# Designs tried in a protein design run: peptides against a protein of PDB entry 5IXI. Part 121

Target 1, 141 residues: chain A of PDB entry 5IXI
Amino acid sequence: TPLLDASSLEYLFAQGQYDLVKCLAPIRDPKTEQDGHDIENECLGMAVLAISHYAMMKKMQLPELPKDISYKRYIPETLNKSIRQRNLLTRMRINNVFKDFLKEFNNKTICDSSVSTHDLKVKYLATLETLTKHYGAEIFE

## One batch from the design tools (peptide; made by RFdiffusion4, then SolubleMPNN)

Design b2_p27_6_s2 (from b2_p27_6, 11 letters changed)
Fold by OpenDDE base, seed 5:
Structure b2_p27_6_s2 (fold): chain B 141 residues (1-141), chain A 27 residues (1-27)
Amino acid sequence: as target 1 above (141 residues)
Amino acid sequence: ASFLELNSYSPKALEGLDEFFEKLKNR
């Protein structure tokens, strides 16, 4: 198993975010309807990690984040387009769940559990590997 | 398990991340 230094991890994390959003690392195909929902929730979780990492790097609290920050910028573009086509109630539910999760994650996990930006990068990349079809096979094996 | 997966479960602080992912999935 290769040991990643800080510089390598920083690069992989930045590139991984870009690849996920731009669908250069496409998410895996759902096997069932429930699996599709799980994949969607995992993507929302990835957005939480990315936003939390951003906030930590800027030393900002959640209320201090720009008002335009949402999951929409941090999930695959194909998924974002799909969500936009859903009915109002569904979109409201997704938005509420995401906001609640982001708040709780920052309050209970980031603040109380001494999670670092390093930990967020590792978790992000690990999840990205399982969420996508072929991402990082040469690095993460 | 991959190298990154092993690292994600080794620190106690990362256990909370997994819990929140599960909470998100169940909402």
Scores: peptide ipSAE 0.060, ipTM 0.638, DockQ to the pose 0.529
Fold by OpenDDE base, seed 3:
Structure b2_p27_6_s2 (fold): chain B 141 residues (1-141), chain A 27 residues (1-27)
Amino acid sequence: as target 1 above (141 residues)
Amino acid sequence: ASFLELNSYSPKALEGLDEFFEKLKNR
């Protein structure tokens, strides 16, 4: 069980985002169709964490974020390409669900529950460990 | 359980994160 100080956590969080998006840490293979959907939803959750962390670091509220903010640059590029190939109604559903989730997460979880940037980094890396095939094998115990 | 897993399930505000992820899965 490794102990991560603030400096190490900051580095791993930045590198982890890069590795996930660029597919250097590929997501795990689905065991079933439902597992595949769960994996995609977890990736969207990772985008919520990353965007919320960014907003907190910039001291921005949701209405102040860029109007075109989306999950697209915060999920694996392979998944992003897959979503773009789906029909319009499916893409609209995903966009709406994501926006609603991001709004509720920031209003009821970050603002009301005093979630810190430290908490977001820990949750992000913990999820990354279980979401990807072999990421963190040298670090996580 | 890894160090990060233990911290992820601390009795702090992190408990609410898992509930939101579950909500997202059911949408």
Scores: peptide ipSAE 0.075, ipTM 0.653, DockQ to the pose 0.478
Fold by OpenDDE base, seed 2:
Structure b2_p27_6_s2 (fold): chain B 141 residues (1-141), chain A 27 residues (1-27)
Amino acid sequence: as target 1 above (141 residues)
Amino acid sequence: ASFLELNSYSPKALEGLDEFFEKLKNR
């Protein structure tokens, strides 16, 4: 596999986000019910990466992020639709867990570990390759 | 292993990213 320069990585990261959300790169089929839950959590993790990357690029701290920021625009549309159909208490739990995780990730990983936007893009694309059915098959051999 | 997979196991990635992914899954 050819080495990716900064421009190529930036392009693939942007396209990967679009493909995941728009389901152009569909997530893999769950093998069990628990596997399905794991896949959903992985998608929420992808949202954390995407939001953190956005914040870093804009040099914004968490309190500076829009109050309406959520996972909804950063996960597959199919999953978002599924979550919206769940009861209020479940949705509240997901929101709370996500927000708490995002805060912890930024405090402990972004700040303490000095993770760069480059690291986030690499992790995002690597996860995308394993999370989806066929994404990157022609590129990441 | 793909190029990206190898990079995902860098010291920086292991220090935080993978740990928090697991924490999210286990919540």
Scores: peptide ipSAE 0.027, ipTM 0.637, DockQ to the pose 0.503
Fold by OpenDDE base, seed 4:
Structure b2_p27_6_s2 (fold): chain B 141 residues (1-141), chain A 27 residues (1-27)
Amino acid sequence: as target 1 above (141 residues)
Amino acid sequence: ASFLELNSYSPKALEGLDEFFEKLKNR
């Protein structure tokens, strides 16, 4: 795989976030019900990565993040729309699981493992490639 | 393995993510 310099990686990460959220890089079609759940989990994971990256760039600890922080800004708009159509209990569960995961991820992975913003961008783009339809086909070999 | 294990909260997804980043550090 080609090596990307810091500037290129920064650009691709920013563009990748935009493409995912705006569905310019649409997520792949689920093959089964479980696959659909996996896709949603991956999208929420992408939100965790994006938020954590944001927090690191702002040099903010998780307790300093807005109390109303959520996945909504960081997942595909189509998925966000789908989630909003689900019943209250389901939405509450998704929100709680997400917040718990985000907290634990930042406590263990970010703080304890000293993960860098570079690492997060790499993971984000790598996941984006597998999650979406032919994303990065011209860049990734 | 998915990121969050949405259907039932489990540390498995987190462990997988942690494992991934540990591999990055040790590559």
Scores: peptide ipSAE 0.152, ipTM 0.739, DockQ to the pose 0.054

Design b2_p27_6_s3 (from b2_p27_6, 13 letters changed)
Fold by OpenDDE base, seed 5:
Structure b2_p27_6_s3 (fold): chain B 141 residues (1-141), chain A 27 residues (1-27)
Amino acid sequence: as target 1 above (141 residues)
Amino acid sequence: KTFLELNDYSPKALKGLDEFFKKLKEK
């Protein structure tokens, strides 16, 4: 970007991931039941972005990623705790949807759209700003 | 200004990401 150099973007991306997972940048309160579902989906999307970025940086394909790679490491801890308290069928559904999405995203979207690590970081930070209550307040006006 | 407003990013790649995230909401 013209206003944010590569080093700054790298720092913000790393810090943003930490803040999201550790709930230092807490996600916004849902306005409706559907909004709550959308927020969770966006969090899962954030996990897809983070994992895809990791894989791209390491020049690895999805099958080469560690077996323990999951959304669990890349979503807010509060959400992860909530998901683990849900019934088995729901957890299975979430796992399957995430796995399928991650696979398709890497096979199609990244390849077909020529997505770069830079694009992933930009999208991650942009989404983080909309998902959380106060993120960006000290950086952006 | 928001992050998007400051950078004015609208490349095809970002549109692809947005469209794909919509698919997740449908499931």
Scores: peptide ipSAE 0.048, ipTM 0.608, DockQ to the pose 0.658; fails the geometry check
Fold by OpenDDE base, seed 1:
Structure b2_p27_6_s3 (fold): chain B 141 residues (1-141), chain A 27 residues (1-27)
Amino acid sequence: as target 1 above (141 residues)
Amino acid sequence: KTFLELNDYSPKALKGLDEFFKKLKEK
């Protein structure tokens, strides 16, 4: 694993977000139905990381974030379309879980651990490598 | 399916993220 300077890390983080959402770096194929659910949960986690990074960069608190900032814009487009096709109760459950996840992550993990934007980028890229089929080979090989 | 869907989603990754960042700070 090569050392990346700040500019390189920023570039890779931005590119990684784009590749994940646009499915240019497709998520790995689920081995089982439960594995598929785990993958979706990981995607929601990626959204939490991305939104938290955005909030930190803008020095905004969660209640101050625009209403359009949700998991929908930070997960693979294919997954977003899949979620929109599910029943209302399921969608409500996902929304509530994500909201609670984001709140708890920011109030506990970020605040208590003094997490920096650098840390979020590292975790995002590391998770992206494990979540996608071939992404990150050039970075973490 | 609705029952399974309602029970499949949980903040399972939160603990993993918290542990990851704690370990990251210790390195």
Scores: peptide ipSAE 0.072, ipTM 0.626, DockQ to the pose 0.059; fails the geometry check
Fold by OpenDDE base, seed 2:
Structure b2_p27_6_s3 (fold): chain B 141 residues (1-141), chain A 27 residues (1-27)
Amino acid sequence: as target 1 above (141 residues)
Amino acid sequence: KTFLELNDYSPKALKGLDEFFKKLKEK
């Protein structure tokens, strides 16, 4: 298997985001209730990666991002629907945890670890491969 | 080989991401 060049990585990253949100790359079936919770957290992590990548590409800090930015556009539509059906307190908790995580990730992890947009793409696609049922099955072992 | 095995050019950076994701799962 050949190494992915910059153009291929960019294409796969964009397509992977679309496939995840539109459920064209469906997330794996949970084996337990806790596994389901872990899957949701991984999806929220994917949203953090996507938003952070967007911010880095636009050379914007988090306070400069639109105020309506949230995980909702960056997670599987099925999960988004599920979250919207939960009670207000639960939704508030998810929103707070996500925003806090996003802030800390950008303020610490990205800066302290010298994370690049390239690293975010690689991590996103690698996580997508393990999170979904069939993504990458024909390309990677 | 997995995608990560083929394209992991920055083990330090990826390790940091993994550790942070672990914290997310624990919240």
Scores: peptide ipSAE 0.046, ipTM 0.616, DockQ to the pose 0.735
Fold by OpenDDE base, seed 3:
Structure b2_p27_6_s3 (fold): chain B 141 residues (1-141), chain A 27 residues (1-27)
Amino acid sequence: as target 1 above (141 residues)
Amino acid sequence: KTFLELNDYSPKALKGLDEFFKKLKEK
């Protein structure tokens, strides 16, 4: 299998975001309750990567992002619906954890290190491969 | 072959991302 160049990565990153959110690349079935929790956390992490990539492309600092920025548009629609059905305290916890994670990621990883948009795309696609059932089956061995 | 294996790409930055994901699981 050949290496993916920058153009291929750009295409796959865009398509991968769409496939994850629209559940065209469905997330894998959890093997245990803890595994299910891990899958959800990985989805939230994917949202952080997508948002950070967007901010970097727009040359925006995190405080310049919309105040209502959230994971909702960047996770599988099925998971988003599931979270919305949970009680208020649980939703507040998830929102707080996500915001804190995004803030720290921006301050410690994006701002203090040399993470590039290329790195974010690679991590995103690599996570998609492990997170979903069949993503990349025709491309990856 | 995994995506990382195909592209032979494992920068230090990716390890940092994994550490942050671990923190998310602890909350």
Scores: peptide ipSAE 0.052, ipTM 0.613, DockQ to the pose 0.561; fails the geometry check

Design b2_p27_6_s4 (from b2_p27_6, 12 letters changed)
Fold by OpenDDE base, seed 4:
Structure b2_p27_6_s4 (fold): chain B 141 residues (1-141), chain A 27 residues (1-27)
Amino acid sequence: as target 1 above (141 residues)
Amino acid sequence: SSFLEQNSYSPKALKGLDEFFEKLKKK
């Protein structure tokens, strides 16, 4: 994988977020039921990365984030629609697990490990490549 | 282990992310 300068990473990260959410870079087809769950979890993980990046850029700690912070604007629109169609208990569970994970990630990974926004962008793009169909094929070698 | 313990939002999955970023710091 070629080394990208900071400006290139910033651009690719922003574009990657847009492409994922707008399904311009569609997520890969699940091969099994478990694979489907893994894909959804990966998408939610992408939301954690994106939100954490946002918080870091705004120099906000997690308690300072809006109480209604959620994955909804940070995951593929198709997945968001799917989740909204699930029963209330399932949606509540997803929300709770997501919030707990986000909290733990920021407390342990971000704060304790001194992770930078650069690191988050790299992880985001790397995951995006494996999560979506042919994303970055023209950029990554 | 439960399904929750095996997916991306389990403590095990979080540990995986931590390990990933730790590797990045070592490079």
Scores: peptide ipSAE 0.184, ipTM 0.719, DockQ to the pose 0.060
Fold by OpenDDE base, seed 3:
Structure b2_p27_6_s4 (fold): chain B 141 residues (1-141), chain A 27 residues (1-27)
Amino acid sequence: as target 1 above (141 residues)
Amino acid sequence: SSFLEQNSYSPKALKGLDEFFEKLKKK
């Protein structure tokens, strides 16, 4: 088990975000249709973590975030393209669910549980490892 | 079990995150 200091975590977190979005670390293949939905939900969760981390670093509250804040820049580009191809009602549902999730996460989890940026980086990288194909195997195994 | 798997569920804050995500998945 390797030891990751703060500098290493910062680097891996930044690189991990880039790799996920640019599909350099592709998401794992779904085993079933339900698994596919779970994978997409995990990607949206990754967006919540990334946005929350950004907000915390900028010392911003949710209302202070850009009005057009969205998951679009924080999920795999392939998934983003797939979502854009879905019908209006489906896209609206996804947007609403994401906004509600982000709001609840910040109000109940970040604020009430005193979550730090360090915690978010660890959770992000841990999820990235399970979500993608063999990502970090050389580093984390 | 990887380093991240072992450490992701040990801190109270990270455990709370996992529970929160699971709760929202049921909705």
Scores: peptide ipSAE 0.119, ipTM 0.664, DockQ to the pose 0.448
Fold by OpenDDE base, seed 2:
Structure b2_p27_6_s4 (fold): chain B 141 residues (1-141), chain A 27 residues (1-27)
Amino acid sequence: as target 1 above (141 residues)
Amino acid sequence: SSFLEQNSYSPKALKGLDEFFEKLKKK
């Protein structure tokens, strides 16, 4: 496994976000209904990572983030389409849970663990390997 | 196991991230 320097990691992270959202790196097939929910939750977690990384890079606090910030731009387009087809109450629940996790992650997890943008990139890419079907096979194996 | 996977489960800075994802999965 090749050692990734900072520039390579930055490139892979940017490309990874694009590949996930555009479904160029498709998420793995669920084995059960619960597995499908777990996959969706991981995708929402990826959105939290991406947004948190963005905020850290811009040196923005949560109150400074755009009020309309959401998971929609940071999850696979297929999943986003699926969520949009769900009823209002379900969408409200997803939105609330996501916002709560985003707050918790930025206020506690990042602070408590002293997480850096570098760590977020590593975690993001590592999760892509397990969350998607083929991503990282030639690069990280 | 990949290089990134090994680092992702480090008991240091990434521990909080792992805990976060586990909490998210349970909701």
Scores: peptide ipSAE 0.155, ipTM 0.682, DockQ to the pose 0.548
Fold by OpenDDE base, seed 5:
Structure b2_p27_6_s4 (fold): chain B 141 residues (1-141), chain A 27 residues (1-27)
Amino acid sequence: as target 1 above (141 residues)
Amino acid sequence: SSFLEQNSYSPKALKGLDEFFEKLKKK
């Protein structure tokens, strides 16, 4: 079990976001249709974590965030391309799901004083480890 | 590869996050 200091955690969190979006840490293959849906939800969750972390660092509320902030910037590029090829109704559903997810997470979780940016980094990296095929195996096994 | 997973469940706040995500996924 490795010891992660604050600087290492900060680096891994930043690098992990880059690796996920750029597909350098590819997401795992779905085993079933439901598993595929779960993977998409996990990716949306990763976007929520990243945005929430950004907001906390800037001490900003959701209405103060730039309007161009969406899941599209924080999910794997391959998944984003796939979503953009789906029909309008499906895309609208995904957008609504994400908006509700982000809003509810910030209202019910981030507003809790017990949650810190440190916690978000740990959760992000932990999810990244399980979501991707072999991320962090050399460090966290 | 359970170090991060174990640490994500050890703090009460992180456990709450996991439960919250599961709740959101079911809706």
Scores: peptide ipSAE 0.112, ipTM 0.659, DockQ to the pose 0.452

Design b2_p27_7_s1 (from b2_p27_7, 13 letters changed)
Fold by OpenDDE base, seed 4:
Structure b2_p27_7_s1 (fold): chain B 141 residues (1-141), chain A 27 residues (1-27)
Amino acid sequence: as target 1 above (141 residues)
Amino acid sequence: SSSLEKFEKAYQELLKKYNEKFKKAME
C-alpha cells in the first residue's frame, strides 16, 4: 500500500468522485437481491461522505447547504436514473431517509468524533475500491 | 487512532441501520 501525500489524495478523491458518478468506475454486479440493496446503500453512503466533506470544506452546516445538494449529485448516474423511475412517493421516502442518514452521520461522526476531511477522503477511496468492479486506490498511512 | 476507529464503527452502524430503511423505502 503506497503512501499518498495530501495533493495526491486530493486528486484521487476528486477523480474518484467523478469516476463513480459518471460510471467510469462502474459499481460491482449484485450477486443477490439483497446484495443489490447493499450496493445501493453503499452508494448512498458514499454520497453522505462526499456531502459531509463538501460541507466541511465550505465550513457550512447541514441546514446551510444549498437545496440542490443531495445524493443525486454524488451517486452513480445509473442508480440515479433508477431512482428517478420510481413513483413520487418512493422518491420522497428515499429523500427523507437520506436526509436522516446525512444528519445522523454528521452528528455522530463529524460533530462528536472529530472526523477530518482527510479521514473522509481515505474512507471514500477505500469504499470506492470495494464497491466498484476494478478500481485500485490503496492508501498507506 | 481512536477517533478513526469510532468513525469507522459509527459509519458501519449507520450503514446497517439505513440499509433497512432504504430497503423499506424502495418497496
Scores: peptide ipSAE 0.655, ipTM 0.934, DockQ to the pose 0.737
Fold by OpenDDE base, seed 5:
Structure b2_p27_7_s1 (fold): chain B 141 residues (1-141), chain A 27 residues (1-27)
Amino acid sequence: as target 1 above (141 residues)
Amino acid sequence: SSSLEKFEKAYQELLKKYNEKFKKAME
């Protein structure tokens, strides 16, 4: 397929985020228990990509981000609901692990590897295609 | 590109690392 222009990529990235969170592009069914954990981890990774992209676009450092910018806003609502049903200690641990993930990602990839917002959008959409059941069909039609 | 390849490698390594951390967090 031909390369997408900047405006098309921006549109698809925004739409993809919305579709993932609202479960309009539902995540695939786990094949095993470990696969289920892998899927959840991929979703949290998607949140890292999205938040990092947001920070880069706004030219903000991680500590400067609004308090409501967290994985809760950038993962599927079904997964968010599942996490909220877990006990307080587990939710606290998940939050701490995610903060570490986000910080380490920004330090190693954005700061050290010269990752651009374009790269983040491409990786996000590519992951979305493999993570969800039917996403990507419209892009290649 | 080299930068994209480095990004992909680093991201996958982090995913692997934090997959274990999240798993332990949910136990």
Scores: peptide ipSAE 0.653, ipTM 0.934, DockQ to the pose 0.748
Fold by OpenDDE base, seed 1:
Order: structure tokens, then sequence, then C-alpha cells
Structure b2_p27_7_s1 (fold): chain B 141 residues (1-141), chain A 27 residues (1-27)
């Protein structure tokens, strides 16, 4: 497992976010319906990691984040389109669940531990490797 | 590190918890 310098890690993290959202690094095919749900949940988890990283970098608390900072900006566009096809009530529920997810993550992980932006980037990239079909496995080889 | 291990454990537990919550939200 190679050790990446700070600049390289920052670049890979930024590129990884772009590739995930733009589906340039496509999500792996689900094996079952439950696997599909697990994949979607992992994507939403990636959004939690990315938003938390953003908040930490900007030294902002969650309530201070702009309203446009949502999972919609940090999940694959294909998944976002899928969610938008759901009825209004379902979309509202998803938004509320995500807000709770983000809040609980920050309370139990960010605030209660010494988790750094470095740790978030590493976890993001590691998850991206397993979540996508063919993405930069060389980074962790 | 111990901190990183705690982070990993907490994140995985939250993923499991909210997997069920999102599933219910989709119903």
Amino acid sequence: as target 1 above (141 residues)
Amino acid sequence: SSSLEKFEKAYQELLKKYNEKFKKAME
C-alpha cells in the first residue's frame, strides 16, 4: 500500500468525487435487489463523507452549510435521477433520513473522535474503489 | 490508529442503521 503525499491525496479525492458524480467511475452492477439497496446506501454514505469533509475544510457547522449542499451534489447522477423519479413524499423522506444520517455521523464520529480530513479522504477513496466497476485499484496496491 | 478504528467502526454501524431507514423511506 503506497503512502500518498498530501497534494496527491487531495487531487485523487477531488477527482474521485467528480468521477463518481459524473458516472465516469460507474457504480458496480447490483447482484440482487438488496445489493442494489446496499449500493445506493453506500453512495449516500459517500455523500456524508464528502459533505463532512467540506464542512471541516470550511470550518463550518452543519446548520451553517448552504441549503444547496445536499446529497444531490455528491451522489452519482444516475442515482439522483432515480430518486427524482420518486413521488414527492418519498423524496422528502429521503432528504430527512439523509439529514439525520449526516447529523449522527458528525456527532458520533467527527465530534467524538479525532477524525481528520485526511481520514475522510482515505475512506472515501477506499470506498470508491470497492463501489465502482474499475477504479484506481493501484492506489492501494 | 485507535481513532481511525473507532471512525471505521462508527461509520459501518451507521451505514447499517441508515440502510434500513432509507429502505423504509423508499416504501
Scores: peptide ipSAE 0.655, ipTM 0.934, DockQ to the pose 0.692
Fold by OpenDDE base, seed 3:
Structure b2_p27_7_s1 (fold): chain B 141 residues (1-141), chain A 27 residues (1-27)
Amino acid sequence: as target 1 above (141 residues)
Amino acid sequence: SSSLEKFEKAYQELLKKYNEKFKKAME
């Protein structure tokens, strides 16, 4: 993976988030049913990365984050619509699992290993390249 | 870097763990 200067990395990270959510960089087609689950999980992981980055930039703890800061704002709109079509109990369970995921990620990665906002941007963009169909080939290849 | 590699390893382990949790949540 080539090195990116701070300005380019910041721009690409912001644009990448927008492209993923707005499906301008569509996620890849699943090869199997299990692959479909893996893709959805990766998208939720992307939300964890993005929210953690937001919290770090704002110097806020997770409980202090506004309630509207959730996976819904940081996953592809198509996936968000799919989740919203599930029954209430399923959606509640998904929310709880995501909150646990975000908290555990913050504790084990941000707090314990001192991951920086730079690391989060790099991981986000690298994952975006593998998760989407054609995004970022000129950057990471 | 070593810190980035450690981060990636931890992140992948969490992804694997919560992949199963999300799957069960949707059943």
Scores: peptide ipSAE 0.655, ipTM 0.934, DockQ to the pose 0.719

Design b2_p27_7_s2 (from b2_p27_7, 12 letters changed)
Fold by OpenDDE base, seed 5:
Structure b2_p27_7_s2 (fold): chain B 141 residues (1-141), chain A 27 residues (1-27)
Amino acid sequence: as target 1 above (141 residues)
Amino acid sequence: SESLEKFTKAYEELQEKYSKKYREALE
């Protein structure tokens, strides 16, 4: 595939985030229960990428981000609804997993000066393509 | 690019690590 210019990549990244959250690009159907859980964790990963990209663009460190930072507005609304219906202990555990994921990822990203916002956008879009049912089809038509 | 390749590998390793943690969280 040809390289996308910076403006196009920025647009696609923003649109991809919107499409994922609003379920305009619905996530793929799980093949097994474990696959379903992996899909959910991939969505958390998408939140990590999106938040990290934001922080990087704003030249902010994790402690400078709002303390109530959450995956909620960065994952598919259907998944968010599903998680909210789970018991309190499970929701707390999921939140801890996400926070640890975000922290470890950002520590690694900060330590690796080669990681750029460009890399984050590319990885986000690439993951989105595999995570969702038909995303990217229109781009490559 | 080399940077993207290294980043991708690192992210995938983290994704695998936290997939296990996520499954454990649901038990």
Scores: peptide ipSAE 0.667, ipTM 0.944, DockQ to the pose 0.766
Fold by OpenDDE base, seed 4:
Structure b2_p27_7_s2 (fold): chain B 141 residues (1-141), chain A 27 residues (1-27)
Amino acid sequence: as target 1 above (141 residues)
Amino acid sequence: SESLEKFTKAYEELQEKYSKKYREALE
């Protein structure tokens, strides 16, 4: 396992977020319908990680975050478009799942200081590698 | 590190939990 210094990790984390959202690192193809749903939820998880990292960097707790906090800017644009095309009830349910995910993650992991921003970056990048097609493959070319 | 390992485990458990919830939300 390669060791990344703080500066490198910060850069890769920022770039990874950009690549995921802009679909420069496209998400992998689903193998099944359930796999597709798991991929979408993985993207929501990426949003949870990114938002939590942001909150930690700003020294904010979850209740201090904007009430309209959303996954929209933290997931692939293609997925965001797909979700917006779904009916209102489904979108509401997805939003509730995300908000509950974010809340539980922060309450059980962030608030007790068991997680650092470093840990969030590492997990984000590690998940990105498995979630996307050929992420980092150019390094091995 | 120990903290990373604990966090990874906790996050994976949550990820699994909410994968189920997400699937249910789409039904």
Scores: peptide ipSAE 0.668, ipTM 0.944, DockQ to the pose 0.752
Fold by OpenDDE base, seed 3:
Structure b2_p27_7_s2 (fold): chain B 141 residues (1-141), chain A 27 residues (1-27)
Amino acid sequence: as target 1 above (141 residues)
Amino acid sequence: SESLEKFTKAYEELQEKYSKKYREALE
């Protein structure tokens, strides 16, 4: 696996977020129903990483973020549309899962001074590679 | 790095935990 310099990593991270949301890097096909649910949760995880990176860059704590912060702008557009078509109770439960995920992630990892924005970018891109069909294979070879 | 390895492990553990919670949310 090649070592990425800071500028290259910053560029790839920004482009990766755009590609995921705009479905230019489509998520992989599920092998089973459970696999499909795992893929959706992986997308929520990508939102957690992206939001946490934003917060760290702005030197904001989780409580300082808008109360209406959501995964909607950080997941594939196709998945966002699919979730919006589900019933109200299911959407509420999904939102609670995401909010709890974000909170626990920040409490257990982001509050640790050992975690950096660099680590978040690397993990985001690494997850993007496994989550999508053919994205960035050369980056982590 | 060691920090990245520890972070990766912690994140993957959370990911597994919330995969179960997500499936339960859809039931």
Scores: peptide ipSAE 0.668, ipTM 0.944, DockQ to the pose 0.732
Fold by OpenDDE base, seed 2:
Structure b2_p27_7_s2 (fold): chain B 141 residues (1-141), chain A 27 residues (1-27)
Amino acid sequence: as target 1 above (141 residues)
Amino acid sequence: SESLEKFTKAYEELQEKYSKKYREALE
């Protein structure tokens, strides 16, 4: 697999985020109900990666992030609309799962000096390729 | 790289953990 330079990776990462949120790179169809839920959680994971990357770029830690940090701007718009239609209790539980996910991830990344913004971008794009329908055109293949 | 491999493995394990939590949250 060809090595991407920093500028190219930055561009692809930014474009990938945009494509995911705007559904220009639509998420794959679920094979089962459980698969559908796993896809949704993978989208939350993408939000965790994106937010963590943002925080790292701004030299901010999780406690310094806005109190109302949310996954809403970092997941596919279609999924966001779907979640908004669910009942209050479910939405609260989803928020809790996300916040715990974000917290635990950041704790690990802060404790691991080997984790970089580069790693986050690579993982984001790699996940995007598997999460969406034929996206990436074999970036890492 | 080894660091990237270690990170991705850790993330995947975390992703699996919270996939279970997410499913439970929807019940």
Scores: peptide ipSAE 0.668, ipTM 0.944, DockQ to the pose 0.759

